Peptides against a protein of PDB entry 1IK9. Designs and how they scored, part 122

Target 1, 211 residues: chain A of PDB entry 1IK9
Amino acid sequence: MERKISRIHLVSEPSITHFLQVSWEKTLESGFVITLTDGHSAWTGTVSESEISQEADDMAMEKGKYVGELRKALLSGAGPADVYTFNFSKESCYFFFEKNLKDVSFRLGSFNLEKVENPAEVIRELICYCLDTIAENQAKNEHLQKENERLLRDWNDVQGRFEKCVSAKEALETDLYKRFILVLNEKKTKIRSLHNKLLNAAQEREKDIKQ
Target 2, 207 residues: chain A of PDB entry 1IK9 as posed
Amino acid sequence: MERKISRIHLVSEPSITHFLQVSWEKTLESGFVITLTDGHSAWTGTVSESEISQEADDMAMEKGKYVGELRKALLSADVYTFNFSKESAYFFFEKNLKDVSFRLGSFNLEKVENPAEVIRELIAYALDTIAENQAKNEHLQKENERLLRDWNDVQGRFEKAVSAKEALETDLYKRFILVLNEKKTKIRSLHNKLLNAAQEREKDIKQ
Target 3, 195 residues: chain B of PDB entry 1IK9 as posed
Amino acid sequence: MERKISRIHLVSEPSITHFLQVSWEKTLESGFVITLTDGHSAWTGTVSESEISQEADDMAMEKGKYVGELRKALLSVYTFNFSKESAYFFFEKNLKDVSFRLGSFNLEKVENPAEVIRELIAYALDTIAENQAKNEHLQKENERLLRDWNDVQGRFEKAVSAKEALETDLYKRFILVLNEKKTKIRSLHNKLLNA

## One batch from the design tools (peptide; made by RFdiffusion4, then SolubleMPNN)

Design b2_p17_6_s3 (from b2_p17_6, 8 letters changed)
Fold by OpenDDE base, seed 1:
Structure b2_p17_6_s3 (fold): chain B 211 residues (1-211), chain C 211 residues (1-211), chain A 17 residues (1-17)
Amino acid sequence: as target 1 above (211 residues)
Amino acid sequence: as target 1 above (211 residues)
Amino acid sequence: MEEEEEKKFEENRKKLL
């Protein structure tokens, strides 16, 4: 079961924060349980897949788009200021909500709720869910923090190895070239010495022919 | 202000989850506000630094150690099963809690509470705090997740650069050695050729002298 | 001398691998 609790304000009670709980299985399209509370009273209703389909049809809206709007209204709470207006009559237990566009407001959905006999149980369960969600999110946060610290260490380690590898490559290349130049110069000097010996031998032979 | 909400069970009402809210400034030692609720009624009390000091003295416990035990009892909820027992009388509004050790239970603290006239407001504010905490933790989790993904990319990038640097170093060294050997061999061949020319010139000169 | 230079070169190669 998926669940979302959001703060909403009712047009009839703008000074009192209400809480809208929506619970569903897999998809909101398959139906949902809606629960409203003011922290003293609670009201619950079950909305079926058929009711969702009927409301989409009555609006002449494609079902997937309609469910997308329901999700924004019911799961986001107040959302961006005043995009959704929530209305509830405690007398009729009729809940409805409107989407406010710049030029037009329209009813997006309406549900009949039932007053819960034991609102304290619903409120306790709601608080329990919030505390469980906090604990789960804290555990996830601590895990992500530890992984983040691990990844940062691993990054620093490989970065340090990379920098050492670059420096070692440049040092090796420079050393190899220096050694190569030394050996090459020795061989060049030997070649020059041998050429001079050949020239001297040729000059001496030319002297021996000239007596 | 720091705040912690925890689930507790009262000895008098073991089937009903209660919620213990503790609120304080900087340190629990400086005093705190304690609020108890069952989701229908609420009770609140203010515990002063002087009361905490007096309870520590009455227990013959060092204040820092006592506050450490208060923190475990009041901020951890039930903690590990049955280490702390919570008691509350709705009639007297007297709240007390005991630490259960293997061989001995002892009273750790006791507070007089007052019944809140508008428990719904306290409950709404408590739910609001839970929802805000969920939203903050979600935002932190999303941030940590994005940073984790960033660090993983950065690690992969530097690892790939490191591997390329290692391979490029080995390839460069191998190529430089091959080129060096070729040039060295050319110079060795030239030296051998010049030595042979010197030997031939010496043999011809020795023939010219014998002639 | 030349064989010793080649040996030193190959030993230095082996030390750097």
Scores: peptide ipSAE 0.015, ipTM 0.830, DockQ to the pose 0.003
Fold by OpenDDE base, seed 5:
Structure b2_p17_6_s3 (fold): chain B 211 residues (1-211), chain C 211 residues (1-211), chain A 17 residues (1-17)
Amino acid sequence: as target 1 above (211 residues)
Amino acid sequence: as target 1 above (211 residues)
Amino acid sequence: MEEEEEKKFEENRKKLL
């Protein structure tokens, strides 16, 4: 089961933060359980897949688009810039919500809720879920932090090896050229010496022919 | 202000999860506010630095050690293996907790609480704090995840550059040696040719003298 | 061929110095 809790403000009680819990199996489209609480009382309702389909049809909205708007309203609260308005009557247990656009507000959905007999149990379970979620997120944060520290070390190690490889390549090239030049110069000197010996031998032969 | 919420079980009500909130400024040693709730009622008390000091003295415990035990009890709940036992009387509003060791249990501390007139406000604020903490931790998780992905890309880039540098160093060394050998062999051939010319010139001179 | 490789080597050397 998936679950989302959000803070909402009711139009009738804007000074009192309410909490909207939505619970569903796999997809919100298959139906969900909605729970509303003010920290003292709680109200719950079950919304079926057939009710979601009927509401989409009544709105003349494509079902996937309708479910997308339901998700934004019910799982995000008011959303960015208070796009969704929530209404609840404690007397009728009727919950409805509107999408507010620039020049138009429209009812996005409505649900009949039932007052929970033991709201304290629902509130305790809600707080438990929040504390469990905090603990899970803290464990994920600690894991990701340790992994970041590992990746940073691994990066520094490879970077240092790379810099050493670059420097070693340049040093090798320079050293090989220096050694090459030394050996080449030795061979060039030997060639020059042999040429001089050949020239001297030719001059001596020319002297011997000239008596 | 720092804050910690934990789940606890009271000895008198072991089937009902209670929530213990502790709030403090900078250090728990400077005093704290304790709040207990069952999701319906709430009780609050303020513990001063002087009361903490007095309790440490009454226990003949060093203050830093005492505060360390307070922190483990009050900020962690029961702790690993239910080391701490919590007791509360709704009639007297007296809260006390014990540390359970293998063969010894001792009272670690006790506080007089007061029943909160509007527990719903305290419960709403507690849920708000949990939801804020979840949102903050989610944002941290998303940031750390993006940073992990960045560091992994940076590592792959440097690793690929390093592998190319290693291969390029080996290729350069091999290429330089091959080129060096070719030029050396040319100079060796020229030296051999000049030696042969010198030998031939010496043989011709010996013929001219015998002739 | 060898003289051209020696020239290329000497040119590459001059670019490295």
Scores: peptide ipSAE 0.013, ipTM 0.830, DockQ to the pose 0.003
Fold by OpenDDE base, seed 3:
Structure b2_p17_6_s3 (fold): chain B 211 residues (1-211), chain C 211 residues (1-211), chain A 17 residues (1-17)
Amino acid sequence: as target 1 above (211 residues)
Amino acid sequence: as target 1 above (211 residues)
Amino acid sequence: MEEEEEKKFEENRKKLL
């Protein structure tokens, strides 16, 4: 089960923060449970997939688009610059919300809620969920931090090996050329020695012909 | 201001989760505000640095050790295997907690709380703090995840460059040897040619003497 | 690695020589 808790302001009570809990299985389209609380009272309603489909049809809105608007309204609260307005009557237990466009507001959805007899239990469970979520998120943060530190070490190790490899490549080239020059100079010296022997032999032969 | 909310069980009401909020400035030793709630009622008390010092002295415990035990009790809840036991009388508003050792329990601290007249406001603010903490932790998680992905890319890039450098070093050595062999073979051919010329000149001179 | 490269170099040098 997935859950999201949002803070909202009711048009009737804008001075008091209300909390809107939405709980669903896999997708919001499959239906959801909505719970409203002011920290003293709580109200709950169940919305079925058929009701979501009917509300989309009543709005003449494509279902996927409608569910997308429900998700923004119910899971994100008012959104940026009060795009969604929430209304609730404690007397009728009727909850409805509107999308505010520049020149027009329209009702996006409405639900009948029921007053919870034991609101303290709902509030305690809501706080428990928040604390569990905090603990889980902290554990994820600690894990990601340790992984980042590992990746940074691994990066530094490979970077240092890469720099050593670059330097070793340049050193290898330089060393190979030095060693090659030594061997070439030995062969050049042997060539010069053989040339001198050939010149001396030619001079001796010219002396032997001249007696 | 720092804050921690913990779930606790009261000895008098073990079936209902209570929430213990502790708020302090910089260090718990400088004093703190403690708030207890059951999701319907709330109770608050202020503990000064002087009271913490007095409680440490009354326990004949070193202050730093005592504050360390307070931190474990009040910020972590019961701890592993109910090391801390919490007691609260709603009638007297007296809160106390014990540390349970194998063969002995001892009172670690006690506070007089006051019943909050508007518990709904305290509960709403507590939920707001939880939601803010969730949002902040989510933003930190998203940041760390993006940084992790960056570090992984950077690691892969350097690793790939390192492997290319290793291969290029081996290829360079092989290429240099091939080029050097060609030049050396030319010099070896010249040496062989000069030796053959020297042998032929010696054979011609031996013919001229026999003639 | 360096010692093996040096051995390989000296073997190649002996073949060149």
Scores: peptide ipSAE 0.017, ipTM 0.831, DockQ to the pose 0.003
Fold by OpenDDE base, seed 4:
Structure b2_p17_6_s3 (fold): chain B 211 residues (1-211), chain C 211 residues (1-211), chain A 17 residues (1-17)
Amino acid sequence: as target 1 above (211 residues)
Amino acid sequence: as target 1 above (211 residues)
Amino acid sequence: MEEEEEKKFEENRKKLL
């Protein structure tokens, strides 16, 4: 079961923050339980898959698109642009919400709720869920932070090894060239010495031919 | 201002989860506001730095140690071992809590609370704080997750560059040695050729002298 | 990188030679 609690403002009571809890099994499309509370009273209603389908049909909206709008409205509240407006009558227990477009507002959905006999139990359970969610999110945060610190250490270690490898490559190349230059110069000197010996021997032979 | 909400069970009402909110500025030592709620009623009290000091003195406990026990009791609830027991009288508004040791229970602290006139406002504010904390923790988790994914990519990139650098170093060394061996062998061949020319010239001169 | 290393090698070879 998934659950989302959001803050909403009712058109009738804009100064009083209300909390909209939506609970569903796997997908909102399969139906959901909605709970509204003002921190003193609570109202709940079950919305079936058939009711969702009927509301989509009544709106001439494709079910997947309609469920997408329900998800935005009910799981996020009004949204950052007041795109969704929430209405509730405590007398009739009729809850409805509208989508506000530039030139048109339309009713997106409506639900009959029932007043909860023991609202304190619903409120306590809601607070418990919030506290559990906080604890779970904190544990995830601590885990991700530790993993972040591990990855940063591992990155620094590999980076340091890479820099050492680059420097070692350059040093090796430089050392090899220096050593080879020395050996080549020795061989060049020996070649020059042998050429000079050949020239001297040829000059001596030319002297011996000239008596 | 820091705030912590915890679940507690009162000895008088063990079947009803209560919520203990503690609010403080920088340190619990400087005083705090305590709020108790059962989801219907709320009770609040302010505990001053002087009251904390007096309770520590009355217990003959060092203030830092006492504040450490307050922090464990009030910010964590009973704890996993039921080390702290909470008591509250709705009639007297007297709240006290005990630390349970193996052979001894002792009163750790006691506070006079006052019944809140509008508990719904306190409960709404508490739920708002929980929802804000959830949103903040979710945003932190999403940030840390993205950062971990970044660090993992960066680690893989550096690791791949390091492996390429190692391979390039080995390849460079091998290529340099091969190229240098070729050049050295050419010079050795030239030296041998020049020595043979010197030997032949010496042998021809020795023939010319014997003739 | 390989082409620059080859160029450096060939330049160094020309200096050696």
Scores: peptide ipSAE 0.016, ipTM 0.832, DockQ to the pose 0.003

Design b2_p17_7_s1 (from b2_p17_7, 8 letters changed)
Fold by OpenDDE base, seed 4:
Structure b2_p17_7_s1 (fold): chain B 211 residues (1-211), chain C 211 residues (1-211), chain A 17 residues (1-17)
Amino acid sequence: as target 1 above (211 residues)
Amino acid sequence: as target 1 above (211 residues)
Amino acid sequence: MEKEEREKKFKEEKEKF
């Protein structure tokens, strides 16, 4: 089961932060449980897949697009720009929310809730879920941090090996060229020496013919 | 201000999860606010630095060690092995907790709490803090994940450059040796040719003298 | 000496003789 808790403000009680919990199996489209609390009272409602389909049809909205709007409204609260407005009557237990567009607001969905007899249990379970989520996220953070530190060490190792390889390549090239020039110059000197010996031998033979 | 919320079970109400909130400035030793809730009622108490010092003295415990035990008890709850036991009387508003050792339990600390008149506000603020902590931890997780993905890309880049550097070094060495051997062999062939010309010239001169 | 200078010097040395 997936769960999301968000803070919302009701139009009727704008000074009191409410908490909207939505719980679902696999996909929000298959239905969900909605729970509303003010930290003292709680209200719950179950929304079926058929009701979600009916609300989408009544809105003349494609079901996937409607579920996408439900996901934004119910799992993110009002959003960063008060894109969604939440209304609840404690008397009628009627919950509805509107999407605010530039020139018009429209009702995105409405649900009948029921007052929970033991709100303290719902609140405790909600706090437990928050604490579990904190612990899981902390464990994930510690894991990612350790992995980050590992990757940084591995990067530094390869970087150091790369720099050594570059320097070793340059040193090798420099050394090989120096050695090659030395050997080449020795052979050139030997060629010059042999050429001079040939010239001298030819000059001596020309002297021996001239007696 | 630092805050920690933990789940505890009271000896008097073992079936009902309670939430223990501790809030402090900089160090727990400088004093703290303790809040207890069952999701319906809340109780709060302020513990001063002087009271912490007095409790440490009454226990004949070094203050730093005592604060270390307070930190374990109050910030971690019972711990993984029920090392701490929590007691609270709703009638007297007296909260105390014991450290359980193998052969003896002893009272680690005791605080007088006061019943909060508006527990819903305390509960809402507690839930808000949990949701804020979840959001902060999620943002940190996303940041660490992006950094890990960056470090992995950077590692792969340097690794690929390193492998190319190794291959380029080997190719360079092989090419330079091939080129050097070619030039050296050309010079050796020229030396041999000149040496043969010198030998022939010497043999011809020896024939000319015998003639 | 840059790579090109080393290659050039080796080539010049090769060709001088």
Scores: peptide ipSAE 0.029, ipTM 0.839, DockQ to the pose 0.003; fails the geometry check
Fold by OpenDDE base, seed 5:
Formats: sequence, structure tokens, C-alpha cells
Structure b2_p17_7_s1 (fold): chain B 211 residues (1-211), chain C 211 residues (1-211), chain A 17 residues (1-17)
Amino acid sequence: as target 1 above (211 residues)
Amino acid sequence: as target 1 above (211 residues)
Amino acid sequence: MEKEEREKKFKEEKEKF
């Protein structure tokens, strides 16, 4: 079961924060349970897939688009202020909500709720779910923090190895060229010495022929 | 103001989850406000620094150690089952809790509470705080997730550069040695050619002297 | 000494002979 709890303000009671819980099994499209509470009383209703389909048809809206609007209204909690208006009658247990556009407001959906006999149980379960969600999110935060610290260490290690590899490549190139020049200069000196010996031998032969 | 909400079970009502809220300004040692709720009624008490000091003295416990035990009892929520036992009388509004050790249980603290006139307001504020904490933790989770993804990309980039640097160092070494051997062989061939010319010139001079 | 200066000096040293 998936669940979302939102804080809402009712048009009839704008100074009293209400809580809207929506629960569903797999998809919001297949139906959901809606619960409203003021922290003292609670009201619950079940919305079927057939009711969602009927509301979409009555609105002349494609079902997937309608469910997309329901998801924004009922699950978003802190949408930008004033996009959705919520209404509830404690007398009739009739809940409805409107989408406010710049130039037009329209009813997006309406549900008949039933007053819960034991609101304290519903409120306790709602608080339990919030506390469990806090604990899960804290555990996830601690895990992600440890993973960040690991990735940062691993990055610093590879970065340090990379810098050492760059410096070692430059040092290797410099050393190899220095050694190469030394050996080349030795061979050049030997070639020059052999050329001088050939020139001297040729000069001596010219002296021996002249006698 | 710092706040912690815990789920507790009372000895008198073990089937009904209660919620224990503790609120303090700077340190728990300087005093705190305690609130108990069952999701229908609420009870609140203020505990002063002087009361905490007196309870520590009455227990013959060092104040910092006593506050450490209070923090575990009142803020830990899900300590291992059975370490702390909570008791509350709805008639007297007397709250007390015990620490259960293997061979001994002792009263750790006790407070007089007052029944809240408007429990719905306290419950709504408690739910609001839970929802705000969920939102903050979700935002932190999303931030940490994005940072993990960044660090992973940065690690992969540096790792790829490092591997390329290693391969480039090995390739450079191999190429420089190949080029060096080629040039050395050329100079060795020239040295051998000059030596052969010197030997031939010496043999011709020996023929000219015999002639 | 930059890479290009080392390569140039190597070429000059190769050709002087």
C-alpha cells in the first residue's frame, strides 16, 4: 500500500490545518482511500476505479490526464498556494476540491466521506506512519552521507594517482631524452675521432708517395 | 527550539500507542517541555533546570550522567524493547518512567503534567512538525543523491584519465626506446664503416711500403 | 624544457651528424 499525507486548508475553516491522507495499492487509477482529519475528528471514504472513470467522463477528460490532476491535487500537499481549493461539509460529509486557474476555477473532484467512530486510532496510525517515514528517511540520509564520503575519498585517491602519473610521465620523458643525448654525444665523439684518424692516415700516405 | 517525538507504550494501556514530545531551547539540561498524547487527549508539563538538578541529586547521580539517561529515555523512541517502562495516570496526570536493567528496575524520572484544553491543536502541530521534518529530510535526500551522482561522474572521469595516462606513459616509454635503438644502430653502422676504411687504408700503406 | 624543445633538441642532435 502506498500512502501520502498532505496538509490542507478548508475554505470553511481557513485557520485550522487539516490533514488529507490518500492510500492506494498499486496505482491511484485503480482506486484509493481518502481520509480527512482535523486532529480531533476523522472522515474516510473509498473511491473506486469506476468512480474515477465516471468523474473523468463527466469532466470530458481523458482518464490518464484526470488521474494526473487528482495526483497533483491530493498528493502534492505544498503545491503553489491557491492552485487547489478544498471544501468539506461536516454535516453532509461531502468533500470536494477545485482547481484554480488564472481566469477560471472548476471542480476537479468530489467524494462522500463517512465520519470515523474512533478518530484517535486513525490519528495515531497517521502519526505512526509519519514517524516511520522520518526514521526511513533518516536511515537513507545516513546511508547517502556515508556513500558521499566514500566517493569523495575514492575521488581524492584517483586524483592523487592521476597527478602522480602525469608527473611521472613528464619525468620519464625528460630522463629518457637526457640519457639519449648523452649516448648520442658519445657516439658522435667516436665518429669524429675516427674521421680524424682517416684524414691523418691519408696525409701520411701522400707523404710516403712523395720520396 | 529543538524537538523530538517518540512512540511509547504505557504500562496501563499497552495496546494503545502514545506519543511523547520533548521540546527544549538549547540543551535538555536547561529544562524542557514534555507533551503526551494518545491521539485524542494531550497532557503537557514544563520541567525546569532546577527540577532536573533536584532529580539528579535525589538519585545521587552526576547531573550530566542523569541528563544522558533522560535523553536516552525521552528522545530515543525505539531503544531496544523493554529498556524503559513508561507509566501515566490520567487521573493524577502523573507521568513516570523506569530504567530496566537485567537484575534491577529503578525510577529514572517523574513529572506532573496538565491536561491540555485543546488537544486537537497540539495534535495538529505535532503532525505539522512530522510533515515538515519529512519534507526537510526528502530535500536532504534529493540533495545527497544529486551529490552522489556528481561524485560518481567525477570519479569515472578521473579514473578514465588515469587509465589513459598509464597507457600513454607505457606507450611513450616503448616509442622512445624504439626510436633510440634505431638512431643508435645508425651511429653503430657509421662507426663500423669508418673502422673498415681505417683498416683498408692501413693495408694499402703496407703494400706501398713493400712496393 | 617543454616537450617541443626536447624533441627539437633531439632532432638537431640527430641531424648534426
Scores: peptide ipSAE 0.044, ipTM 0.840, DockQ to the pose 0.003; fails the geometry check
Fold by OpenDDE base, seed 2:
Structure b2_p17_7_s1 (fold): chain B 211 residues (1-211), chain C 211 residues (1-211), chain A 17 residues (1-17)
Amino acid sequence: as target 1 above (211 residues)
Amino acid sequence: as target 1 above (211 residues)
Amino acid sequence: MEKEEREKKFKEEKEKF
């Protein structure tokens, strides 16, 4: 079961933060359980897949698009833009919400809720879920933090090895050229010595021909 | 102000999850506000720095060590090891908790609480804090996840550059040796040619003398 | 000495003899 809790403000009670819990199995499209609380009372209702389909048809909206709007309204809260307005009558237990567009508001959905006999249990369960979610998110944060620290160490290690490799490549090239020049100069000296010997031999032969 | 909410079980009401909120400014040592709720009623008390100091003295415990135990008891919940037991009388509003050791339990602290007139407001505020904490932790998780993905990309980039540097170093060494051998062989061939010319000149001179 | 200077110097030394 998936769950989301959001804060909402009711048009009828704008000074009192209400909490809207939505619970569903796999997809919101298959139906969901809605719970409203003010921290003292609670109201719960079930919305079936057939009701969602009927509401989509009544709105002349494609079901997937309608469920997409339900998801935005019911799971994200009103959001910072007051795009959704929520209404609830405690007398009739009728809950409805509207989507506000620039020049038009329309009812996006309406649900009959039932007053919960023991609201304290629902409120405790809601707080438990919040605390569990905090604990899970903290554990995930600690894990990601440790992984980031590991990746940073691993990056620094490879970076240091790369810099050493660059320096070692330059040093190797320099050393090889130095060694090669030494050997080359030795061979050049030998060639010069052999040329001088040839010149001397030619001069001696010219002297022997000239008696 | 810092805050922590934990689940506790009261010895008197073990079937009902209670929530313990502790709020403090900079350090728990400077005093704190404690709030207990069962999701229907709430009780609040204030603990001063002087009371904490007195409790530490009464226990013959160093204040910092005592505050360290308070932090474990009140902020972490009982923990999975039931190291702390909580008691509350709704009639007297007396709250106390014990630390359980192997062969001994001792009272770690006791506080007088006051019943809150409007528990719904306290409960709503508690739920709001939980939802805010969830949102903050989610934002932190998303940030850490994006940083993790960045660090992984940066690691892969440096790793790939390092491997290319290693391969380029080996290729450079091989190429330099090949070039050097070619030049060396050219100079060796020139030396051999000059030696042959010297041998021929010596043979011609020997013919001229015999002739 | 840059790589190009080293290569140039080696080439000059090769051609000098």
Scores: peptide ipSAE 0.029, ipTM 0.839, DockQ to the pose 0.003
Fold by OpenDDE base, seed 3:
Structure b2_p17_7_s1 (fold): chain B 211 residues (1-211), chain C 211 residues (1-211), chain A 17 residues (1-17)
Amino acid sequence: as target 1 above (211 residues)
Amino acid sequence: as target 1 above (211 residues)
Amino acid sequence: MEKEEREKKFKEEKEKF
């Protein structure tokens, strides 16, 4: 089961932060449980997939688009710039929310809730979920931090090996050329020596013919 | 101000999860505010640095060691294996906790709390803090995940460049030796040709003398 | 050709003349 808790402000009680918990299986489209609390009282309702489909039809909205707006409203709260307005009657237990556009507001959805007999249990469970989520997120943060430190060490090792490989390639080329020049110059010296011996032998033969 | 919320079980109410909030400035040793709640009622007390020092002296414990045990008890709750036991009287508002060792339990600390007149406000603020902490930890997780993905890409790039550099070094050595052998063999062929010319010139001179 | 064979061949080629 997935769960999201958000802060909302009710139009009737704008100074009192309320908490909206939404719980669902796999997809919000398959239905959800909604819980509202002010930290003293709690109210809960179940919304079925058929009710969500009917609300989309009543609004003349495509179901996927409607569920997308429902998700933004119920899982994010009012959002930046008060795009969603929440209303709740404690007397009728009727919850409804509106989407505010520049020139018009319209009702996005409405639910009948039931007052919880033991609100303290719901509030304790909500706090437990928050604490468990904090612990899980902290463990994930510590894991990701250790992995980042490992990856940074591994990057520095490979970078240092790469730089050494570049330098070793340049040094190898330079050394091989130096060694080749030495051997080549030895063979050039031998060629010059043999040419001089041929010139001397030719001059001696010319002297022997001139007697 | 630093804050920690933990779950505890009271000996008097073992089936009801309680929440222990501790708030402090810089160090727990400088004093703290403690808040206890069951999700319906709340109780708060302030503990000064002088009270912490007096409790350490009364226990005949070194202050740093005492604050270290106080930190484990109040910030971690019971911990693994119920090392700390919590007690609270709703009538007297007296809170105390014990450290359980294998053969002995001893009182670690005790505080007088005051019942909060508006517990709903304290509970709402506690939930707000949990939600803010979740949001901050999620943002940190997303940042660390993006950095992890970046570092992994950068590692793969350098690793691929390193492998190419190793292969290029081996290829360079092979190519240079091949080119050097070709030039060396040309010079050797020239040396052999000049030696044969010297042998022929010597044989011609020996024929001219016999002649 | 391994490194050792290349070095050996270059050395043999160096010494033959």
Scores: peptide ipSAE 0.026, ipTM 0.837, DockQ to the pose 0.003; fails the geometry check

